Peptides against a protein of PDB entry 5CWW. Designs and how they scored, part 20

Target 1, 194 residues: chain A of PDB entry 5CWW
Amino acid sequence: VPKLQGPFDFDLNPEDEQDDEVELKDIYVIGEKPRVADLMRGEEEELEMMKEDQHNGLSLNIICLLSTSGQVKICLDIDGVEAQWLPPRSKNKRLFAPPPEPPSLLTFQTFDTLKPAEVTPDGWPMFSEDATSPYSFYVTHPAGITYISLTPWVFRLESELQSDSEAGTEFRIDLLAKGQGSERDRIFTQTRTQ

## One batch from the design tools (peptide; made by RFdiffusion4, then SolubleMPNN)

Design b2_p21_7_s2
Fold by OpenDDE base, seed 2:
Formats: sequence, structure tokens, C-alpha cells
Structure b2_p21_7_s2 (fold): chain B 194 residues (1-194), chain A 21 residues (1-21)
Amino acid sequence: as target 1 above (194 residues)
Amino acid sequence: SREEKRKRVLQALKKALAKLR
């Protein structure tokens, strides 16, 4: 039987975002790419082809959250949340084990897809996938459509996660955090016919 | 280990993001 997972804790939410005030409307999950180490059990030829695929992915799950106001929160699953199964009813459940700490999501970036004037009480923004890239997606709202791509920083973060050298890692990570280089482009705006 | 290094990268990221909050 699958185990119910959650609640999730959010690490490093902006202080002004009381989690209670953000009404979430949609969730978009980008699954992690397999790690090279997990692929090393395959035939040598499959290893080369899969190395190329790994250069284009992140070995972390990404959880995107979308609010009613069109705010997008990009979160990283740093704990590696996996599917859990209920253990068989062993009689010796230590009744007093503290509940395991809930898995945490690291808030990487938060940004708006709507202007304040575009936010409506009846607005229902939604995610949609980009068939051409697993790290790109759209936010659709009655006011318009916004293209989002995580590719610029995903590549850099994965490079650090896969690097053999620790030299300069802290500097590059600091730069990555400051830049938060998600691409955001409003590809369509609904003209209000007044 | 590779896993320890990965954890260090993620901790560095967490620290870097914390400085921006």
C-alpha cells in the first residue's frame, strides 16, 4: 500500500510570504534525471548515450507552485522524496519514535507571471508542459501566457552536482543563487477590449 | 564520497539563498 507523503516543509520562503496567505492553484513537478552512478550498471555503449542525456537534466526533482495571483515558486527536492510503501504491520512499532522530520523543499526562486492589474479574484492560472523541453513550461491565465525556462540555471546546478572538483564551487553557487536565471517571457497578452 | 560532495553543494546553495532572504 502506498504511504501518504507530506506535509512538506518549505525552506527559505521569502519572509513576506506567509505560507497561509498564498492560495495555491496548481503544482508542476519535473522529475529528476537518472544519476550517472545509477547508469554505470549498464553496458558501456548505453553509458555514453545516457551521459549526453544527463548533461541536459537535473538530478533533483523540481516542484513548481502556482498561486492564484500568478506567483510561481520554484522549489528543489533536496531530500530526494521517493515513493514510500507502508511497512508490513510489524508488531514492534516503537510507539514513541518521534515522527520523522517532514521532507523539505528548498525555495530556489519566486517570481510573478502577472502584473498587479491582471490579477483577478476569479483568475485560475495553470501550468502546461513544453513538449520540447522538460525544464520549460507555460503559465496560462486569462490575461496571458508566460513561457518559463529553468534551463539556464539547471545546467549550472547539475554541473556542480556532478563536478569532481570542489574548486570554485562556493563562488559558482553564490553566483547561481544571485542570478536565479530562469527565463520568463510573456508570449501572449489578452488585450482587454474596453 | 560523491554523495557527500552532492550534499555539500546543496548546503552551499542553501546558504547562498539564505543570504538573499
Scores: peptide ipSAE 0.601, ipTM 0.949, DockQ to the pose 0.866; fails the geometry check
Fold by OpenDDE base, seed 3:
Structure b2_p21_7_s2 (fold): chain B 194 residues (1-194), chain A 21 residues (1-21)
Amino acid sequence: as target 1 above (194 residues)
Amino acid sequence: SREEKRKRVLQALKKALAKLR
C-alpha cells in the first residue's frame, strides 16, 4: 500500500499569501524523468530508447496546485521524494527514529488563470493533461480553459542540473528565476449567452 | 560529485528565488 507522503513544507512561500487558507481543489504532478546516469547502471539496450525521451525531461518532480480561485502554484520537489510504501506489518518496533524533516517543496511561481470576475463560489477548476507535451496542461473552469506550458524553463533548469561545469551556473539560474517564463494562454472563454 | 553539483544548483535556485520574494 502506498504511504501517504506529507505534510510538505512549502519553501519560499510568498509572504503575501495571507493565511487565507487557499482552498486547494486539484493537484497535478509531473513525474521526474530518470537521470541518464542512473539508467547507465542498467542494461545498455534500454538506454538508447530512453535517451530520446530523457532529453526533454526534468529530473525533478513538479507539483502543480490549483485553488478554488483558479490560482496555480508550481512547486519543485528538490528533495527527491521517492514513493514510500507502508512497511510490511512485521512486528519489529523499529525505534521511532525522529520523523525525518518533512520534505520541502520549492515554490517556483504562482499565477492566476481566472479573472476576479470569473471566480465563482461554485466554480471548480480542474487540471487536465496535454497529450502533446508532458510539461503542458490545461486548467478547465466553467468560465474558460487556460493552457499552461512549463517548457520554456524546464529544459534550461535540467541543463543546469546536468551540467558538468559550474561556470556561469549562478548567472543562468538567476536569469531563470527572474524569468519564471511559464506560458499561459486562455484558449477558450465561455460567453454567457443571455 | 555529480550529486553535490546538483545540490549546489538547487541551492542556487533557492537563493535566486528568495531574492525575488
Scores: peptide ipSAE 0.599, ipTM 0.949, DockQ to the pose 0.859; fails the geometry check
Fold by OpenDDE base, seed 4:
Structure b2_p21_7_s2 (fold): chain B 194 residues (1-194), chain A 21 residues (1-21)
Amino acid sequence: as target 1 above (194 residues)
Amino acid sequence: SREEKRKRVLQALKKALAKLR
């Protein structure tokens, strides 16, 4: 039986958001791509094909959170939460293992998909996948549809995570953090037919 | 270690994000 994982601790929540009970409406998870090193215990020939696949994903889970207000939080699973299974009912409850520290999610980016005037108390924004990219998705709301893409930074972050060189890493990470994180485009706006 | 490098990258990212807040 899969173990329900959580609660998660949020790291680097914006100060302004700490006090605001953000009511979450939806969650979208982008699962990590396997690390090539973990796959590469095998044949060198599979290594080259998988290196190409490495460029197509992040070796971290991404947790996207959507609030009632249409706020999106992009969080990174920095602890690498693996799928846990309920331990078999073996009698040895390690009674004395301190509860594992809850896994931390690193808040990478927060942004709004709705204008203040579009926010409604009964609004129910939802995530929808993009079949063309695992790192792109839509936020749907009665007011409109917003396209989101994580591709601008995902590749760069993965490149740093897989880099054999530490030269310039800090600088590139600083640029990644300061740069426009995710692409966001309102692709549809519902015109209120009065 | 590759894992140590990953940890360093993530720490750098955390620090970078913290500076923006």
Scores: peptide ipSAE 0.602, ipTM 0.950, DockQ to the pose 0.833; fails the geometry check
Fold by OpenDDE base, seed 1:
Structure b2_p21_7_s2 (fold): chain B 194 residues (1-194), chain A 21 residues (1-21)
Amino acid sequence: as target 1 above (194 residues)
Amino acid sequence: SREEKRKRVLQALKKALAKLR
C-alpha cells in the first residue's frame, strides 16, 4: 500500500508569499530521469538508447504548484523523495526512529501566468502536459493559455549534477540561480466581448 | 563520491537562491 507522503516543507519561499493564503488548484510533477549509475544494472543494449535520452533530462523530481491566482511555483525535490511503502506488518520492535524530517522542496522559481485584471474568484487554472517535451507544459485559465518550458535551465543544472569537475561550479550555479530562465509565453488570450 | 558531488551542487544552488531573497 502506498504511504501518503507529506507534509512537505518548502525551502526558500519568498518572504512575501504567506503560504497560508495561497490556495493551490493544481500540481504538476515531472519525474526524474534515471541516473546513469542506475542504468548500468540493465542490459547493455538499452544503455545505448538511454544515453541519448539522458542528456535531455534532470536527475531530480520537479514539482510545479499552481495557485488560484495563476501563480506557478517551481520546486525541486533535493532529498529524493522515493515512493514510500507502508512497512510490512512485522511484529517486531517499534524502534521509534525519530520521525524522518519532512522532505524539503527547494523553491527554484515563482512567476505569474495571469495579469492582476485576469484573476477571478471563480478562476480554475490547470496544468496540462506538452507532448513534445517532458519539461514543457501549459497553464490553462479562462483568460488564456500560457506555455512554460523549463528546458533552458534544466539542462544546465543536470550538467552540473553530472560534472566530474568542481571547477567553476559555484559560479555557474550562481548564474543559473540569477538567470532562472524558464520560458513563459502566452499563446492564447480570451477576447472579452464587451 | 558522485552522490557527495550532487549534494555539493544542490547546497550551492540553495545558497545561491537564498542570496536572491
Scores: peptide ipSAE 0.601, ipTM 0.949, DockQ to the pose 0.846; fails the geometry check

Design b2_p21_7_s4
Fold by OpenDDE base, seed 3:
Structure b2_p21_7_s4 (fold): chain B 194 residues (1-194), chain A 21 residues (1-21)
Amino acid sequence: as target 1 above (194 residues)
Amino acid sequence: SREEKRKRALEALKKALAKLR
């Protein structure tokens, strides 16, 4: 039986003064891809050819959170949360082990998919996958549909995580953090016929 | 090691995001 995991600690950016009142409606998880280094352990000679073509995805889980207001929060699992199973009903409840530290999620980016005038109390925004890309998805709301793509930064971040060069890494990561270029495009808007 | 470099990159990311707060 799968073990229920949580609570999770969120390392949220304080720019969202409204974080305490955010009602979450949906969660979308993009599972990590294996690291090239872990796959190539033992094949030194083939390492040069596979560098060019395989835009392997990010070697971190991405957790997308969606609020009632249509706010999307992109979180990174830095600690690498794995699936856990319920321990067998063995009588030895280690009653005295301190609870493990809750896993932390790092907030990478926050943005809105709805205008303030489109937000409704009964609104139920939902995520849906893009069948053509694991790092692209849609947010569907009664007011409209928004396409989102994480591809502009995901591969750049993975390149820094896999880099053998320390030169300029801090600078490039600082630029990546400032220039959080997720693509966001409203592909459909529901016009209220007056 | 490659793992140490990865760890340093993740710490740099945490630090970079913390500066935006």
Scores: peptide ipSAE 0.591, ipTM 0.944, DockQ to the pose 0.722
Fold by OpenDDE base, seed 1:
Structure b2_p21_7_s4 (fold): chain B 194 residues (1-194), chain A 21 residues (1-21)
Amino acid sequence: as target 1 above (194 residues)
Amino acid sequence: SREEKRKRALEALKKALAKLR
């Protein structure tokens, strides 16, 4: 039986912690791709098909959060939320292992999809997938539709996570964090009928 | 270990993001 996971702790920016009751309207999850090391334990035939796909994803879960105001938070699951199954009813009183610390989500990037004048109290922004890319999606709101792509940084981050050398890794990661180069394009804007 | 290198990269990311806050 699958175990419900949560609550999650958010490693949010201190500035984001001061933002009033940010009402979340939607959550979008991009599941991790299998790690090369985990694939090496599989059958050789599955390894060849997955090698082409291995270069095309992040070995971390990405959790996108969407607020009523149209703010998007891109979070990374650093600890790796493994699928937890209810322990088999083994008759042995396994000593209550302290509940594992709730997994912490690392906030990678925060940005707005709406202009201040487009924010409404009754707004209902929602995520939707992009069929062309697992790392691209849309935010739909009555005011308009915004295209978002994580591809500018996802593959670079994965390259650092898979690197065989530590030389320059810290520097490149620092640049990646500073750049936060998610693509964000408004593809549709609702014309206000005056 | 490859896993140790990965952990170090993730720690570097956490530190880099913390500096931007």
Scores: peptide ipSAE 0.593, ipTM 0.945, DockQ to the pose 0.752
Fold by OpenDDE base, seed 5:
Structure b2_p21_7_s4 (fold): chain B 194 residues (1-194), chain A 21 residues (1-21)
Amino acid sequence: as target 1 above (194 residues)
Amino acid sequence: SREEKRKRALEALKKALAKLR
């Protein structure tokens, strides 16, 4: 039987503390690509084909959260949440180790897809996938459709995570964090028929 | 180790994001 996981803790910005009251309507998960080191357990031939595909992904799960207001939070699973199963009822009272600390998500970026005037109480924004890229998606709302792409920073972050050089890593990561370069483009806006 | 470098990069990311908050 799968173990129920959660609650999750969110490492949110203090400015986002007011957003903790925001009702979430949808979640979009971009699964981590297996780490090259973890793939080394497979057959060498599968490793070469996977190496080419792996250069295009992040070795962290990305959790995108969507609020009723059309706010998107891009979160990173730093701790690596794994599927857990209930242990078989073995009668041996292994001393209950204290429950592991709940996994935390790191908020990388927060942004809006709707203008304040487009936000409605009955609004139901939804994620949809982009068939062309695992790191691109759409937010659909009655007011319009917004294209989002994480590709501008995902590759750069993975490059730093895989880097053998510590020189300048902190500086480049600082620039990456400041840049928060997710692409966001409103591709459709619904005209209010007066 | 590679894992230690990864851990350091992730800690740097956490710190960088915390400074923006």
Scores: peptide ipSAE 0.596, ipTM 0.946, DockQ to the pose 0.743; fails the geometry check
Fold by OpenDDE base, seed 2:
Structure b2_p21_7_s4 (fold): chain B 194 residues (1-194), chain A 21 residues (1-21)
Amino acid sequence: as target 1 above (194 residues)
Amino acid sequence: SREEKRKRALEALKKALAKLR
């Protein structure tokens, strides 16, 4: 039987923790891609084909959260949430292992998809996938549609996670964090017919 | 190990993001 997982801890910005008022409306999950290291345990021939897939996705799950106000929060599952199964009802070993600490989501980026004037109390923004890219998606709201792409940083982050060299990693990660280079483009705006 | 390097990179990311908060 699958084990129920959660709650998840959010490593949110302290400013976001004070906003207990952020009403979440939708969640979009981008599943992790296999790590190159895990692929290298196979036949050498598969190694060459997968090296050419230089565009291997992130080896972390990405959890996107969408608020009523159209705020998007991009979180990374850094601990790796794996499917857990209830142990078979075997006998009496009361090993009270302390409950594993809930996995923490690391907030990578937060941004708005709506202007303040577009936010409505009855607004219900939703995520939708982009069939052409696993790391791109849309936020749909009555006021408009926003295209979002994580591709500008996802591959760079994966490169650092897979790097055999520690030289400059901290510096490049600092730049990546500061840049927060998700692409955001309003592709459609609903004209208020007055 | 490669796993230790990955862990260090993730810790660096946590630290980098914490500085922005």
Scores: peptide ipSAE 0.594, ipTM 0.945, DockQ to the pose 0.755

## One batch from the design tools (peptide; made by RFdiffusion4, then SolubleMPNN)

Design b2_p22_1_s1
Fold by OpenDDE base, seed 2:
Structure b2_p22_1_s1 (fold): chain B 194 residues (1-194), chain A 22 residues (1-22)
Amino acid sequence: as target 1 above (194 residues)
Amino acid sequence: MEEKRQAVLEALKKALEKLREE
């Protein structure tokens, strides 16, 4: 039986204490791609085919959160939330195992898809996938549709995760964090017919 | 490899924490 996991501790910015007011409307999860090292334990032939697809993936789960206001939070599962199964009812419940620390999600980026004037109390923004890329998606709201792509920083982050060199990693990661390089494009805006 | 991966993630966490403090 699958174990219900949660609550997730959002390592949300302490300034996000104001986020207690953020009503979440939707969640979009991008599953991790297998790590090359994990694939190398398999047959060599499957490695070559997967290498091309692997170059564009992230070996971390990404969790996107969408608020009523059209705010998107991009979170990374850095703890690697694995599917937990309820232990078989074996008698020795080690009572004293501290509850596993709730998996922490690292908030990577937060941005708005709506202008303040477009935010409505009854707004229901929704995620939808992009069939052309696993790391791209749309936010649909009555006011408009926004295209989002995580590909620019996903590639860079994965490159660091896979790199054998520690040289310059801190600097590149700092740049990655500062750049917040998600692509965002409003592809449709609903014209208010006055 | 796993140690480096963890180091990258820790570096990322620290970098993001710094941005939040700015």
Scores: peptide ipSAE 0.572, ipTM 0.935, DockQ to the pose 0.752
Fold by OpenDDE base, seed 4:
Structure b2_p22_1_s1 (fold): chain B 194 residues (1-194), chain A 22 residues (1-22)
Amino acid sequence: as target 1 above (194 residues)
Amino acid sequence: MEEKRQAVLEALKKALEKLREE
């Protein structure tokens, strides 16, 4: 039986200027790609195939959160939350391991997909996948559809995570953080039928 | 490898913290 995971702690939540409890409406998860190190345990031939795949994914889970207002939060699973299974009901007194520290999600980016005038109290924005890219998706709302791509920074972050060189890492990471490089494009706007 | 990965993540965290302070 799969174990329910959570609650998650959010690290570096932007000071929600608005004390308004962000009501979440949807969650979109992008699963981590295998790490090179995990792949290097395979034969040399697997290494070459893996090099091509290494450039195409992030070795961190990404959790996207969508609020009623159309706000998107891009969070990184920095703790490496793995799928957990409930232990078989075997009698062994699992020593009450202190409840594992709740996994922390690092808020990488927060942005709005709706204009204030488009926000409705009964709005139900939803995520939709992009079949062409695992790191791109859509936010659909009655007011319109917004395309989002994480591709611009995902590759760069993974490159740093896999790099053998520490030289310049801090600088490149600083640039990555400052760039907030997610692509966002409103691809459709619903015309208000007057 | 893991130590470096952790260092990158810590650097990222710090970078994001700095951006929020600005």
Scores: peptide ipSAE 0.573, ipTM 0.936, DockQ to the pose 0.862; fails the geometry check
Fold by OpenDDE base, seed 3:
Structure b2_p22_1_s1 (fold): chain B 194 residues (1-194), chain A 22 residues (1-22)
Amino acid sequence: as target 1 above (194 residues)
Amino acid sequence: MEEKRQAVLEALKKALEKLREE
């Protein structure tokens, strides 16, 4: 039986005045790709599977959260949260080790996909995948559809994570953080048939 | 390798912290 994980601490969560009131409607997880260094140590069979993915993905899990208002929060799993299973019902009272510090998610970016006038109480925004890219997805709402791509910064972040040189890393990371270059494009808007 | 990775992540965290403070 899979273990329910959480609570997660959100590191650097923007103090949205409404954070306590934000109702989440959907979650979208982009799984990490294996690190190149880990691949070199892995069995040859794992190497072949990764050669086919021409685009080196991010070696971090990305967790996207979607609120009722159409707000998207992009979080990075910096701690490497793994799937946990409920321990077998072993009768042994293992002394509850102090609950491990809850895993933290680093909030990378937060943005809205809906205009204030498009937000409705009955609105139910949902994520959907883009078949053409693992780092692109759609947010669908009755008011419209928004395309989102994380590709621009994902590539840059991974390049830093895989770099052998620390020279200039701080500068490039600073630019990456400031740029927060997720692409966002409203591809469809529902016209109110008056 | 892990130390470098951690350094990058710490740099990212610090960069994001600075943005929040601005």
Scores: peptide ipSAE 0.569, ipTM 0.935, DockQ to the pose 0.846
Fold by OpenDDE base, seed 1:
Structure b2_p22_1_s1 (fold): chain B 194 residues (1-194), chain A 22 residues (1-22)
Amino acid sequence: as target 1 above (194 residues)
Amino acid sequence: MEEKRQAVLEALKKALEKLREE
């Protein structure tokens, strides 16, 4: 039986402290790709196939949150939350280890997919996958469809995570954080029939 | 490798925290 995980502590931007009013409507999870170090433990045959795919993945889970207002939050799982299974009922009353500290999600980016005038009380935005890229997806709302791509920063972040050199890492990470985040493009807008 | 990875993640956290303060 899968263990219910949570609550998660979100290291959210203080600007998001208005979170008590943010009604989340959907969640989209992009699973981590195997780390190069983990590949070295695999069979040689799996290593060759994964070498090509490794250049295009992030070794962190990404959690995308979508609100009723069309706000998207991109969060990174920095603690490496693995799917936990309930231990088999072994009869030994193992002392309840103190509940592990809730895993922390790092909020990387927050942005809107809707204009204020497009937000409706009955609006129900939803995520959908992009078949062409694991790091791209769509947000669909009655007002329109927005394409989102994480590719620009995902590649750079993974490059830093895999780098053998610590030299300049802080500078490059600072540039990554300050730089253009996710690509966002409105691909469809519903014309209000007058 | 894990120590370097952790250092990158800490650097990212700090960078994002700075952006929130600006």
Scores: peptide ipSAE 0.572, ipTM 0.936, DockQ to the pose 0.766

Design b2_p22_5_s2 (from b2_p22_5 with K5E E8K)
Fold by OpenDDE base, seed 1:
Structure b2_p22_5_s2 (fold): chain B 194 residues (1-194), chain A 22 residues (1-22)
Amino acid sequence: as target 1 above (194 residues)
Amino acid sequence: SRTEELAKKLAALVKKRKAERE
């Protein structure tokens, strides 16, 4: 039986966001690229195809959250939250280990996909995937469609995570944090018939 | 600043991941 995970602690949430005020409408998860060790356990044919893809992903899960107002929050799974299954009912009195600290998500970036005038009480924004890239997606709303791509920073972050050298890492990470660099383009806007 | 703290946390993450591979 799958274990319900949560609550999550959101690290570096914007100070102006009260947790109680943000109503989430949708969640979009981008799973981490498979680890080389996991690839070695697969069939040889899958191994060859995945070797080419090994360079094209992040070794962290990304959790995207979408609010009723069209706000997108990009979070990184820094603790490596794995799908947990309920432990088999072992009869042994497992000493109630203190509940593990809730996993933390690092809030990388927050941005809006709607203008204030486009936000409606009955609006229901939703995520949809981009078939052309695992790190790109759309936010659809009655007011319009926004294309989002995480590609500009994902590969840079992965490069740092995989680097064998510490030289310049701090500097490049600082630039990454300052730039963040997600692409956000409104590709469709619903024309309000006056 | 939030950005500075983000950079710090990302740097710590990178360091942690590198240490886990050694």
Scores: peptide ipSAE 0.607, ipTM 0.947, DockQ to the pose 0.788
Fold by OpenDDE base, seed 3:
Formats: sequence, structure tokens, C-alpha cells
Structure b2_p22_5_s2 (fold): chain B 194 residues (1-194), chain A 22 residues (1-22)
Amino acid sequence: as target 1 above (194 residues)
Amino acid sequence: SRTEELAKKLAALVKKRKAERE
């Protein structure tokens, strides 16, 4: 049985976000590309199909959070949270080890997909996948649909994570942190039929 | 600034990942 994970600590949350102010409505997870070494322990056939998808992926899990107001928060799993399973009911009262420190998510970027006037009490935003790209998705709302792509910075970040040299890494990371170049495009807006 | 801290965190992550591969 899968174990519920959390709570997560959000590192570098915007100072103005009081935890009570942001009601989360949906979560979208982009899993990390599998490590070749971990895949080699599995069936070889699964390895070949995953190789093509592996070349362009990030070696970190990305967790996207969507609020009722249409705010998207892009978080990086820096601790490498693995799927946890409920321990088998072993009868032994294992002494409660102090709860491990909650895993941290690094808040990479936060942005809005809705205008304030589009936010309605009865409207709720939802994530939808893009079948053409693992790092692109949609936010659907009664007011409209917003396309989001993480590809611009994902590629750059992965390049740094896989680099053999530290030369220039600090500079490029600084640019990445300043730019946060997620693409965001409103592809559809619902016309209010008066 | 937040961006400076983000950069530091990302740089630390990159360094950590490189060290784990050596």
C-alpha cells in the first residue's frame, strides 16, 4: 500500500504567501528521468523504450501546485523523495524513531494563469497534460486555457546537473535563477455570452 | 534576495550531484 507522503517543507516560498492564503486545488507531478544505473536492474526491454525519453528529461522531480485563484507554483524535489510504501505490519513496536525531517521542496517559480477578474468562487482550475511534451501542460479553467512549458529552463538545469566541470556553472545558474524562463500562453479565452 | 538564495540552492544541488557521481 502506498504511504502518503508529506507534509513537505517549501523552501524559498514567497514572503507574502501566508500558508493560509493559498488554497491548493490540484497537483501535477513530472517525474524525474530514471537513472540508467537503476534501470539496468530491471527488464532490458523497458530500458530501450525509456532511453528515448530519458535524453531530454530532468534528473529531479517537478511538483506543480495549482491554487483556486489559478496561481501555479513550480517546485523542485531537491531531496529526491522516493515512493514510500507502508511497512508490513510487523508486530514489533519499533521505537518511534524521531520523525525524519520533512522533505523540502524548492520553490523555483510562482505565476498566475488567471486575471483577478476571471477568478470566480464556482470556477476551479485544473492541470491537464500535454501529450506532445512531458514538460509542458495546460491549466484549464472555465475562463480559459493556459499553456505552460518548462522546457526552456529544464534543459539548462539538467545540463548543469550532468556537467563534468564546474567552470561557468555558478554564472549559468545565476542566469537561470534570474530568468526562470517558463513559457506561459493563454491559448483560449471563454467569451462570456451576454 | 530570493533570486540569490535560489541560485545558491541550485548551485549547492549541482555540486552535491557531481560529488555523488565521483
Scores: peptide ipSAE 0.605, ipTM 0.947, DockQ to the pose 0.788
Fold by OpenDDE base, seed 2:
Structure b2_p22_5_s2 (fold): chain B 194 residues (1-194), chain A 22 residues (1-22)
Amino acid sequence: as target 1 above (194 residues)
Amino acid sequence: SRTEELAKKLAALVKKRKAERE
């Protein structure tokens, strides 16, 4: 039986966000790229295809959260939440082990996809996948459709995670944190028929 | 600042991941 995972603690949530005020409507999860070492036991052909796709995926899970207001929160799974199976009821469960600290998600970026005037009580924004990239997606709302791409910073973050050198890492990470360069483009806006 | 804290946490993550590979 799968172990129920959560609640997740959100590290670096904006202080002004009262946890109670953000009603989440949708969740979009981008799974981590499998480690090449795990793929090496598989067919050589799949390895070549993954090498050619220069877009080496991130070795972290990304959890995107969407609120009723069209706010997107991009979180990183820093703890590496793996699917936990309920351990077989072995008798020696230390009854009083403090509940394992809930896995923490690192809030990387938060941004809006809707203008305040576009937010409606009956508006239900939803995530939609982009078939062309695992790190791109759409937010669909009656007011419009917004394209989002995480590719710009995902590539840089993965490069740091895989780098053997510590030289300049802190500087580049500082730039990542400051830039938070997710691409966001409103590709469709519903014209209000006046 | 939030950004500085984010940078610190990301740096810690990178260091942790590098140490796990050695």
Scores: peptide ipSAE 0.604, ipTM 0.947, DockQ to the pose 0.795
Fold by OpenDDE base, seed 5:
Structure b2_p22_5_s2 (fold): chain B 194 residues (1-194), chain A 22 residues (1-22)
Amino acid sequence: as target 1 above (194 residues)
Amino acid sequence: SRTEELAKKLAALVKKRKAERE
């Protein structure tokens, strides 16, 4: 029986956001780049296609959350949430291992896709994938469509994760934290037919 | 600041991942 995962703890949630005030409408998950070792178990042809794509992925899961107000929260799975199965009921009263710490998500970035005047109580923003890039997606709302790309910082973060040197890492991470670097572009705005 | 805390957590993550590969 698969173990129910959650609730997730959100680390570094913006101070102004009481979790109780943000109604989530949609979730978009960008899976981590498959480990080369896991790919080696696949057919050789899949390995060659993945070698070209291997340089462009993040070795962390990204969880994007979308609120009713069109707010996007970009979270990183720092714990590496894996599919867990319920341990077989071994009858041995093993000492209650402390309940596993709830999985934590690191809130990397939060931004809005809607203007305040575009937010409606009955709004239904949704994520949609970009077939051309795993790290780009759209937020669709009756008021408009926003393109989002995580590519700029994903590449930089992965470079640090895969680096063999600590030289300059702290400085570059500080720049990542300050700039965050997600692209956001409103590609369509619905004209209110008066 | 939030950004300083984020930087600290990301740096810790990088360090952890590097240590796991060694």
Scores: peptide ipSAE 0.605, ipTM 0.947, DockQ to the pose 0.783

